Peptides against a protein of PDB entry 8BZL. Designs and how they scored, part 235

Target 1, 228 residues: chain A of PDB entry 8BZL
Amino acid sequence: SYDRAITVFSPDGHLFQVEYAQEAVKKGSTAVGVRGRDIVVLGVEKKSVAKLQDERTVRKICALDDNVCMAFAGLTADARIVINRARVECQSHRLTVEDPVTVEYITRYIASLKQRYTQSNGRRPFGISALIVGFDFDGTPRLYQTDPSGTYHAWKANAIGRGAKSVREFLEKNYTDEAIETDDLTIKLVIKALLEVVQSGGKNIELAVMRRDQSLKILNPEEIEKYV
Target 2, 242 residues: chain B of PDB entry 8BZL
Amino acid sequence: SRRYDSRTTIFSPEGRLYQVEYAMEAIGHAGTCLGILANDGVLLAAERRNIHKLLDEVFFSEKIYKLNEDMACSVAGITSDANVLTNELRLIAQRYLLQYQEPIPCEQLVTALCDIKQAYTQFGGKRPFGVSLLYIGWDKHYGFQLYQSDPSGNYGGWKATCIGNNSAAAVSMLKQDYKEGEMTLKSALALAIKVLNKTMDVSKLSAEKVEIATLTRENGKTVIRVLKQKEVEQLIKKHEEE

## One batch from the design tools (peptide; made by RFdiffusion4, then SolubleMPNN)

Design b1_p23_2_s1 (from b1_p23_2, 12 letters changed)
Fold by OpenDDE base, seed 3:
Structure b1_p23_2_s1 (fold): chain B 228 residues (1-228), chain C 242 residues (1-242), chain A 23 residues (1-23)
Amino acid sequence: as target 1 above (228 residues)
Amino acid sequence: as target 2 above (242 residues)
Amino acid sequence: SSFVKRDDPVSAAAAAAAREAMY
């Protein structure tokens, strides 16, 4: 086993490897999450796909379970590991508890996983932040964020990745009860927020919507343009 | 000396555990948490630094955690480390309850976690937890109790104490104003506001920036309550009027 | 960083006191 401690405290009390992992997140495509009244919406900046690259292979939004989905910013390979572990946990929970996970539960699981990689010998932190959205079994919409440190919080709206600052500033100004009064308004809010940092308009946005008692729906470009 | 900074679980030539010291340094930059023991209860007061308009409502507290029906804790330091430790505290308490059909004594729960913290300072390939905790509780053995623990796995019982930012100044103030044997929960709450007002790096103390929990006994049951914002506002207002 | 870097002399003193209490 590699016995070298990778993540150590600095004299100033900093975990530099965690901070550097956060810098890796900032290099990632921007992702936005918004919790509406009866809807959760994830939006992601599409990277310019090389002409020969299959667009289906670069999914920034994925389902963890029927009631939970996740967007991430940072290292795609790291995200794959987290997603797979989370999916296994969701299935395990259904088998053992006979209920789907709550959004908080699976967020805490992911957060704990990330935290362990900040404290385990020979392991670096995960270079990802995640927005986790979904519905609890009681029909309550939830939005959580996790970062490389393993912290997590519940949000009404938030953003991660390279444009997160600008998007958050927009959301702070524009997230109101009126702005999320309807599903359509909530979707529009996410699109407008992403347009603060996305140069080529609606064509470079990926949107996923989950409504109460409905499965995750990824909107096609034509559907997105209806909200622009 | 730098060689010892990069290793998590070795002594320096001077007998220092630098990684533990650096973890404590990290805690010094965390939000202030204080605890006060009274004759009729115990309280925790914590600085809430993460005030964001887009945050969803926290059901209980960001910095104060209910551990079981008889205990709560507050944390200063790395939030992710705190979450792991608070979950472990809950698990330890539940395992004890299941095994013995009675609540875990307060000090035993604190000790169990401190052993875990200590292990993370001694076993190779692990870093110390960047977290200090204050524990409040009640048990049939010692009644109301307040404990503090740090990254080294050391702990102690206290009448009043503080961790996090400006903790030394807070402790000094507590030493001056704490009246042994005469402390009511009401007076403890007033003292908590007084200390936070002076130690928090804020021009004006607001209820939005302070979380307070009380632990009392009512009708032979422990009651853990997080004060509502309005109640905290009243305490602040009362302090400003004095 | 979840830590607000405050260069507070009092925080340094508290850290020193905590270090002394280790022993």
Scores: peptide ipSAE 0.098, ipTM 0.582, DockQ to the pose 0.073
Fold by OpenDDE base, seed 5:
Structure b1_p23_2_s1 (fold): chain B 228 residues (1-228), chain C 242 residues (1-242), chain A 23 residues (1-23)
Amino acid sequence: as target 1 above (228 residues)
Amino acid sequence: as target 2 above (242 residues)
Amino acid sequence: SSFVKRDDPVSAAAAAAAREAMY
């Protein structure tokens, strides 16, 4: 049947494996990204960690470079492959071009990687969507999303994963110039957005902030509770 | 039949490449794109489907891509496939420019991409690209040009054509209204609006749902311009008044 | 059938060759 074929079209023009990869993303923990004026913020729903699992090993927000970070929804193992390739590309770009990647550049790289896995036999699509945030060298904050198909777009705010619909609806209503006027308001917006789908306050949220000319900062639970 | 559906490079007993045909079906469900060649320019008109409030208003045309200073294209089909192909077009054009210190001729760029498309239908382990393209351009050899290419790697030059949803109906309308040798860019724009109004599955045509780009020559230079929403609104209004 | 084809002999020959090459 066409639904089990990895990289072939169905008679009606569908790539079922890509669509099924998108369903895998919808099963993932919720991630949200918001672009502020001089800040980018990523928030992720923390999975219930098994009692014996090290909480430090379940990071859903990672740095790709000093100026770029990524959150993902979907298959964690697939995400590791994408993250590693993206990091190598960021380093390679610095060595060959002598400048850090733009957020668009690395997004396009990741998108192209994903697309190739939708077109090559013997490879399934990546079961991940990603929110990629950072600053270009001119100091412009950027937010991009990419999906299993290899499409990507720039966003003011967006969400991915199981609670993405509810979070997105919240952001559509509450994302205004006033709501992102300050860094603190932008952080508060992300937390409020995640609280639409996350039960019990700051303990179940991973939050990362990148400000202009600053490295990625992961907020501790105490810092998150200040915004709740 | 199923035996030939699973592999991209196998002919059916009837000589059909089913994976290519299925890729063409994917294009049939995509938003409509029109191209019209005029005496004084070329235009692309495309349906804009992805209007989202949270989308960063980066004035990137959803479906119309500048390839170089003398060419643009519009895409119908799988967006990710389109992004790969449009990037490849830009790279081919840039490599040619660097090598020959002249812009690549329009047909040569189209052919180069079509060879890539064809390869993805012939080499094992690959699927066809689920994308058709319309190309507009100007070169010193043939002047203003309009091309269409499909997943098979086939292409052709056109005076007017359409790809995507309701393309057959659109092309029928273009055949009826296109006057060979008498088409001005102004009349072409009016024709594009007329055809889109009838072929788009929308109750009312709005400027938010239509992207239009024109390619003209001014002072010996190619000018590629995406029409502003206000300009598109005026074209729609004019059509509603006629 | 509904396409207004440009009578470019090079494009027409290329299109014909491409069809003949496929089949």
Scores: peptide ipSAE 0.085, ipTM 0.560, DockQ to the pose 0.040; fails the geometry check
Fold by OpenDDE base, seed 1:
Structure b1_p23_2_s1 (fold): chain B 228 residues (1-228), chain C 242 residues (1-242), chain A 23 residues (1-23)
Amino acid sequence: as target 1 above (228 residues)
Amino acid sequence: as target 2 above (242 residues)
Amino acid sequence: SSFVKRDDPVSAAAAAAAREAMY
């Protein structure tokens, strides 16, 4: 069966391992990204952190550089590989080009990395999608999504993971210029979107905010509850 | 359907990596290993295998490995795979020390091995390692640390955790009895004995069947010590008296 | 033996938890 091969086309033109990697993404915790006017917000469904697990080591949102952060859905170990390579590229870019990466640039890099893993017979696709947010040097907020195939697109708002469908439906209805008029409203939009699939309110949400010319801020549970 | 069981690095239609899952299943049948983080130290407790009477060398520690001066690990799973991974950990730690003239941070060592594990789940012609590890260590960044890693290359930091046989029951007990912020190494040792006594399918817990190592700081140095049988016996006795 | 096989009634539950932790 063609679906047992790592990176081959089926007779009808499908890359089954890529499609199955997309199913792995759907098993992941839900992540949401929203681009505001002068803010980008990532929200993720907190896994029920086992009572004895160190919360520091359970992060679904990570910085790639000072101006770029990423959330992912799917295989955590796969994500770590992508994150590490992206971080190296961000630093390399600063050294060689003497400027931070654009959000598009690093997204394209990640996408290319994923694509290569879909074309090598010695490798399976990455079982992750990513939401990549940040600011370009001109202060423009950006949101991109990548999938296991290596495709990427720019978004105003999007979601990935197990609850992505419901969250996207919510965002499609509620993402308006009025809904993102302020930073606070943008944050509220992300929280409301996540609450479509996350039970028990703000306790089960991790939220990260990046404002223009500011570093990534991860909100604490008390800060999140103010928006609920 | 078992049609995706034969290849090591392919997704099932449902997005599962069956070979990784099967490796995890195999680890569930291995000897129990516990890790407990305390305020003043960290410990590993592992079930010792029955030593065949005809073995010429009594290994000082079967399941607990010193990695460097600041870290140790315990293993659950395939012994041969464990030997390869523990050797790799030592090599990674040594290379870092040579390059930077300081010990490798604990999480960085764990991550480096986890990247290797992950690769064996993604690259063709490789099978997952049939091993989970508990890591204990100290570094200047986070102090005392406990980590767990699995065949997928996933890892996490823990206050207390268990791998191997009856790990679910052990974790449940740890969740009930672990007191956050108040855990001393002494209380952690007592808790380890308590959990092992209930987790190991033995009529009586004996010091011969348990290996315990502690990691502490003394005079600005890390001290990794495997408890002597007499010390373990004393801990067991104390538990039986309570 | 590479590992000691034991009858663990909770092994399936532990394996399930480990599987969930992959994602």
Scores: peptide ipSAE 0.199, ipTM 0.667, DockQ to the pose 0.369; fails the geometry check

Design b1_p23_2_s1 (from b1_p23_2, 12 letters changed)
Fold by OpenDDE base, seed 2:
Structure b1_p23_2_s1 (fold): chain B 228 residues (1-228), chain C 242 residues (1-242), chain A 23 residues (1-23)
Amino acid sequence: as target 1 above (228 residues)
Amino acid sequence: as target 2 above (242 residues)
Amino acid sequence: SSFVKRDDPVSAAAAAAAREAMY
């Protein structure tokens, strides 16, 4: 059975393990990314945290470097591996090239890593999609998406995870130059997009913003409620 | 037979490499890519599928990649596999240039990648790349060249060929209309539009759905140019008037 | 509208399967 094998082609030319990894992504919490004029914003649906669970351990948004952040949908354990490798690469790049990575560079690195796991013995695809945001050294805001296949593209806005379809439909309708004219409007756009699939308002949203020449800021619930 | 379908690329009892065949099947679902060799240049024409509205940049070319100053390629198949292979082509070409202080000959670049593809069909624990490529180039040895490679690691030089969706029908049309020794780049462009119009699964051919690149020589330098949408529109219009 | 590019058969099939599973 092709579904029980390592990533191999089906008779009709499908890589079922990659397709099934995409299904794993759809089981993940929704993440959204939006590129503004001078800001990049990531928003993630918070999973219901058990009363005894440390909130610090359930982060869906992480820094890869000072200028790059990532959100993901899918298997958290898989994401950890990708994040760690990406962080090492970011540091290595700083040491060897003496400049921080571009957002495209680190995206390509992650994409290549994912692709290799679709073409290696004894390995399954990564069950994650990622939204990667940040600023290039020239101050250009960037948003990229990767999927389990290792494909990547640049986006103005996108979403991944269980509610991605609804969020994308919202973004297609509402992403305009006017809607991202200011940082605050851009943040508001992300929150509104997530509210298409999140029931309990700002309390169930994790939001991170990166402005030009600034470090990643994770908004607290009170800050998020100001935009709702 | 099923045992050979679900494992690392191995021979079936009939001597078939099913994983390679299935990789080729995957390519059949990709957008059509054409290559045509002319006396005064080479071209690639590729189907562009709908760009999502939220994509940041309309890629100047989604399916046509510049490899170096003298070569370009088009890809049919799995995008992630294509990205890996096109990156490898660029690296091979650059390493050659650094080592020999001259551009890599076209066929040598093609063969270097084909060896990699072949290895992925022979060595344990690898699957074939789900990608076919068309290569266009110029070198001092053979002049203008067109090559095709497939997941098996096989390659061939062509006067005109097609990969991806409806490739067999396209090749048949090319065989019928290609005039050996008399093909100008202008006539090749017209032929490309003619073939794409018949082979693409679209009701009407539009410039937004077609990417065309030409490779020519000007003043002793290779020029790789992607046609502007307006230029492609004119080619389509001309075809509709004929 | 599927955000999946159709010229990648793997991604296209995954998107199609996802739509079918939603119905």
Scores: peptide ipSAE 0.028, ipTM 0.551, DockQ to the pose 0.026; fails the geometry check

Design b1_p23_2_s2 (from b1_p23_2, 11 letters changed)
Fold by OpenDDE base, seed 3:
Structure b1_p23_2_s2 (fold): chain B 228 residues (1-228), chain C 242 residues (1-242), chain A 23 residues (1-23)
Amino acid sequence: as target 1 above (228 residues)
Amino acid sequence: as target 2 above (242 residues)
Amino acid sequence: SSFEKLDNEEAKKAAEEARELMY
């Protein structure tokens, strides 16, 4: 069976391991990204932290650099590998080019990494999709998505993971210029979008905000509740 | 489908890594290991199953390993895999110390090993490690810490947790009896004995079948101590009297 | 016995929780 080999084409032209990796993404907690005018926002469904688990170790939003952050859906261990590689590349770029990466650049790097893992006979695909947000050096907010195949696209808003369909449907209806007119409205849009699939309000949402020329801010539960 | 079980590093149609899940299942049959975080220390308690009368060396600890001066771990799963991973942990910790002239932060050591575990789930020609680990440690960043890692390369921090045989029942008991913010090392030891007594498939808990290590801070230094059999006997006796 | 069923259900739940931690 062609699907037993590490990422080979089926007779009908399918890369089953890539498709199956996309199914792994759908098992992940929901993540949403929205690009505002002068803000980018990531929201993630918090995993129900087991009683006695340290919440600190269950973060799904991470910084790649000062100007770029990422949320993911799918295999957490796979994501850690991608994050580490991306962070190294961001630092390398700063050293060699003397400028921070553009959001597109680092997205393309991650996408290329993923693509290589779909073509190597000795590797399985990464079981993750990622939402990558940040600001280019010119102050332009950016949002990109990448999937297990190594494809990537720019978005105004998007979602990944188990509840992505419902969240996307919400965003398609509610993402307007008026809805993102202010930073607060943009944040509210992300929260409302996640609440389509997340129960129990702001307590089960992780939210990260990056404004122009500012560092990534993770909102605390009390700050999130102000928008609910 | 069973057809996807034959290769170690492929996704099922549902997006599952069955070889990793099977490794986790194998760990469920291993001896029980507990970790409990207290305000004044952290402990590991492990079931010792290999009591062979003909074993020449009373291995001081079969399942609990000192990693460096500030960290120890316990293992549940395949012994040979455990030996490889514990050696790797020691090497990582030593390399860090040599490079930075300070001990490796606890979480960084855990993540370094977890990246290795993950690699064995992604690269062809390799199988997942059939081992879960509990880590106890102290560092200047977070103080006393308890971590758990599994064959997938995932990890988490815990106040109390269990791996191996009857881990679910143990975790349930820990959830009931663990008092957040009020846990002393003494109370944690008592809780460990209580949980092991219920989770080990033995008529009576004996000190010969239990290994316990504590990690404390004394005079600004980390002290890792494996309890003597007599100390464990006393803990068991105290539990039986309650 | 009810205890064996509880142990099996708890074991199953733990295995499921462990699997869920992968994602």
Scores: peptide ipSAE 0.276, ipTM 0.752, DockQ to the pose 0.223; fails the geometry check
Fold by OpenDDE base, seed 2:
Structure b1_p23_2_s2 (fold): chain B 228 residues (1-228), chain C 242 residues (1-242), chain A 23 residues (1-23)
Amino acid sequence: as target 1 above (228 residues)
Amino acid sequence: as target 2 above (242 residues)
Amino acid sequence: SSFEKLDNEEAKKAAEEARELMY
């Protein structure tokens, strides 16, 4: 019977499929999230868009609701499933509770979804980590990370994907109150962090900004280059 | 290694889905399919391999399928899997039309199928579909469109792309010869013939082994047309003269 | 032949690119 289960404990207590899903995340493009004072910023390493590919279809940052967006690292197709379910939940919450979701609420929803996929014999884990950013109704900026296991934590700044280690080391050194004092400085911090692992400047970075009481803004390449 | 090859699609120690990768490898042995986006239309060109004289059904196309009035697709991979997926595409498009009283946007149809493909990579007791698809379409949102999807449930929009046998060589040629913003349907057809001639590794391309469909707009309506053999012959002849 | 090697390398590269597109 145990041989038929997708995700099972090893004799030494490991969930190998969860650990291997984390390895899938490490194959993903690097994503960075930073919480500023009145801003949240997501940055993602653009895969070199094939010359003939439509760039609009290669977006790695998406809105979950007006007040929440996410970036991910890992399997793109898996991410789409999570995003769709999260969007439905955000809308459902608005209809039933008459308020937007908190960033923590939707993160917990996503985390619970992921956790269920680690415990079902009929499903493999999701091969994605996510950075979820946004504003709560009280205007508080939030950043959360979730991984394939369904764990989640709040962060000031974090990174996921192939370059995450280097980016985190950079953020640990450079994330200060002074570095996030203004919106522009916060954006600059994200770009600088990504440039630790991204080759060739602003053309290979996708950047999204959400300010208090504003919708998600995806910066165009020209806007990004102003910060480089 | 064998443990990850024989069961439900699971992650390898390196975070790979080998069953999905193997499905993609299998598609590499299928007949070539090309898609090219032009300013005034979009086309699919596919290798026809099953020319059997005893086939009773006048197949309009072996590899190209009309999905609705505004979309068509081509398939590379396992035929039975392709039939299931093309039928599902038609059903999705029809359900959308009934629900919203307007045609499904092209990308939404592609995404809906990709979610199905993804599910077959994640749920137990399922194997990935051994099929890649090219989609051509028109909608009021983005105009003429070309998409590609694979067994993983990933998709992307393209100006030109190729799936199936020798797809890498085809993509390389498309990258060299595709002129962004200057591509007419006429030039796209010529390019398709050029690329197919190379990918099929034949000295002379035969019209019987090539299927071409074009999607255009005429008088505010989408027109999907499979080229007649004579039209394909003329395209081949023109290519041979150049 | 150099052509077969190039085709194999291109095929390998395309397969790698396709795999990379999954992530």
Scores: peptide ipSAE 0.274, ipTM 0.738, DockQ to the pose 0.231
Fold by OpenDDE base, seed 1:
Structure b1_p23_2_s2 (fold): chain B 228 residues (1-228), chain C 242 residues (1-242), chain A 23 residues (1-23)
Amino acid sequence: as target 1 above (228 residues)
Amino acid sequence: as target 2 above (242 residues)
Amino acid sequence: SSFEKLDNEEAKKAAEEARELMY
């Protein structure tokens, strides 16, 4: 069976392990990213944090560098590996090139890493998609999405995970220049998009914002409720 | 799909890693281990199943392992896998100490092992470890800590949690009785006995079938202590009187 | 640890909860 082999082509040209890794992503909590004019926003569906779990260890949004952050959908353990390697690369780039990475650069690095795991003998694909947002040195906001295959594209807005279809449909209808005219409107757009799939309102949303020349800010539940 | 059940490190059509899931199921049949974080310490409590009178080695602890001066763990699952992982934890901790001249932070040790576990789910020719671990520790960054890790290489921090047999019921009880911010080590010990009594489904809990370790700070040093049988008996007796 | 044939349903439930934490 071709689907039992470590990432080989089917007769029809399918990489089943990559496709199945994409199905693993669909089991993940929904994440959404939106590029505004001077802001990038990531939102993630909070799984009901089990009572007694430390919230610090359940974060689905992380900084890769001062100018780049990432949300993911899929296997959490796989994501940790990717995040750690990306962080090392960001630091290495600062040391060797003396500039922070561009969002595209680090996205390409992550994409290349994922691609290698689809082609290396004896490795399965990463079971994660990622939304990577940040600012280039010139102050340009960027949003990229990667998938298990190692493909990546730039987006104005996108979503990944179990509710991604509904969220994308919402974004396709509601993402306008007017809807992202201000930082607050951009944040509101992300929250509204997540509320398409999240039942319990603002309490079940993790939201991160990065403004131009500012560090990543994780919004608290009270701050999120102001936009609902 | 059953066709993926015997294959390691591959996704099913539904995006599942069946070997990891089966490892988790196997752990559900292992002896119960629980951890409770308190304000003044952290504890592990574990079920002893292998009480053989002819065992020559007075194992101070069958399921609780000291990792370094600041950390201990308890294991649910395959004993041989547990031995490999606990040895690796000790090596990682020792290498860090040698390199940085300070103890490894608790979460870093947990993460390092979890990356190994994850690798055994991603690299061909490997099977997942049939082991979940509870970690207790102290470091200067976060103080007292409790972590849980599973065969997938996922981990999380907890105030209280349980792995192994009847873990779901144990976690439910912990959720009901754990008082955030008010948990003392004394109260945690009492809660541990209460939960173990229920999870082991025994009319009378025996001290010979229970291991308890506490991690505290005394005079600026971490103290890891396995409770003596008499101390456990006293805790059980106190529970029976309530 | 001897995998005693413990209650198969509770073990499955615990495994399901653990599986949910994988994603």
Scores: peptide ipSAE 0.265, ipTM 0.725, DockQ to the pose 0.369; fails the geometry check

Design b1_p23_2_s2 (from b1_p23_2, 11 letters changed)
Fold by OpenDDE base, seed 5:
Structure b1_p23_2_s2 (fold): chain B 228 residues (1-228), chain C 242 residues (1-242), chain A 23 residues (1-23)
Amino acid sequence: as target 1 above (228 residues)
Amino acid sequence: as target 2 above (242 residues)
Amino acid sequence: SSFEKLDNEEAKKAAEEARELMY
């Protein structure tokens, strides 16, 4: 019998493959997202790039569209599939609706995609969680998180991956209106949050910033060090 | 957990894909393949295991495949799986060329195949491909490139890397001897021989057991060349004299 | 001379390294 990947309910109502996919997420590098007043910031723990590896091929933060970017934790190959589909949807939306997607819309799309992979026979769940940030057309900054189950929620700040618990605890204590009063303070908050789980300072952090009406900016290590 | 090992494309309780991991282990037993990026070119060096004197067809290369005019790959793992994937790479490259009237960028070709590999780790009734690949190529975007991809559908760019038998030891040697920014194709070839000599666990490396391909640019064109046995012999001889 | 295949331990190590790259 060809072993079919089957996501079924346990007698107690659990979807084990979804739960196990969540365990795959916990193996991923830590990612953090923070919504500021006029900025959204994503930070990711950099994996130690092997000496002979090309760093350009190791990116954990990507643009989905001009107004939306995503960080993920979990299986990189799975993430690539989700990212590609999301990008196609963003472009399709622009063509059909003549407006960019809202951050909620694209999050819902991704969530629905994930959900289908939890319900379809012969498919396993995606082993990824995602932080999706960006700006709606009205200029409102947004942060969403989605998990392998296809659930999603809006957040002020959140974290995913192996160090997510510690980072969330930090954010719960330190996310205040004062802490996000400026763009620089918001960036600093993200860096400080990641430093709860990252030992080697700014060199091991990938940081992306999206400001209102601006494109995604990936900060270089020198720029990150200014906030440490 | 053995309980989840028998089922393809499912997560273990720990979030692992055991079938993918087992495919990677199987590849570790395959013949060694090396890739080295130089300033003036890129090379693949592969162990040739099937030297059957009775084979009617002298295969020019057992493990190195030309994909298009600008790319080649080497394979470690299951030969039948390798054939399927190399054919798919050629088809993808050809379709792109027909559609866009330009060669497919190297990373895009790698990614396209990696998406296929990933799918075989996610969809029921599929098993992971028991194959890792090294890709060498040139494009106008990044110049000379070396990529590695695994059964999971993950890939990365490398300056030098190894897959197959004794790959970890080979990578360690490459890390020691690879000089960033100073690597010539000539030095890369010498390094490849040095590493293969140690990796193949042979007292004496034979040219019959080694395949080497180089990718260079000449007059604005990519040239992919498989070294002749005599050339490989000369490289081995030079190594033995050092 | 038959090339000795990697022992199971070395294959496992290589797989572990590859696994780390999966996430």
Scores: peptide ipSAE 0.210, ipTM 0.686, DockQ to the pose 0.291; fails the geometry check

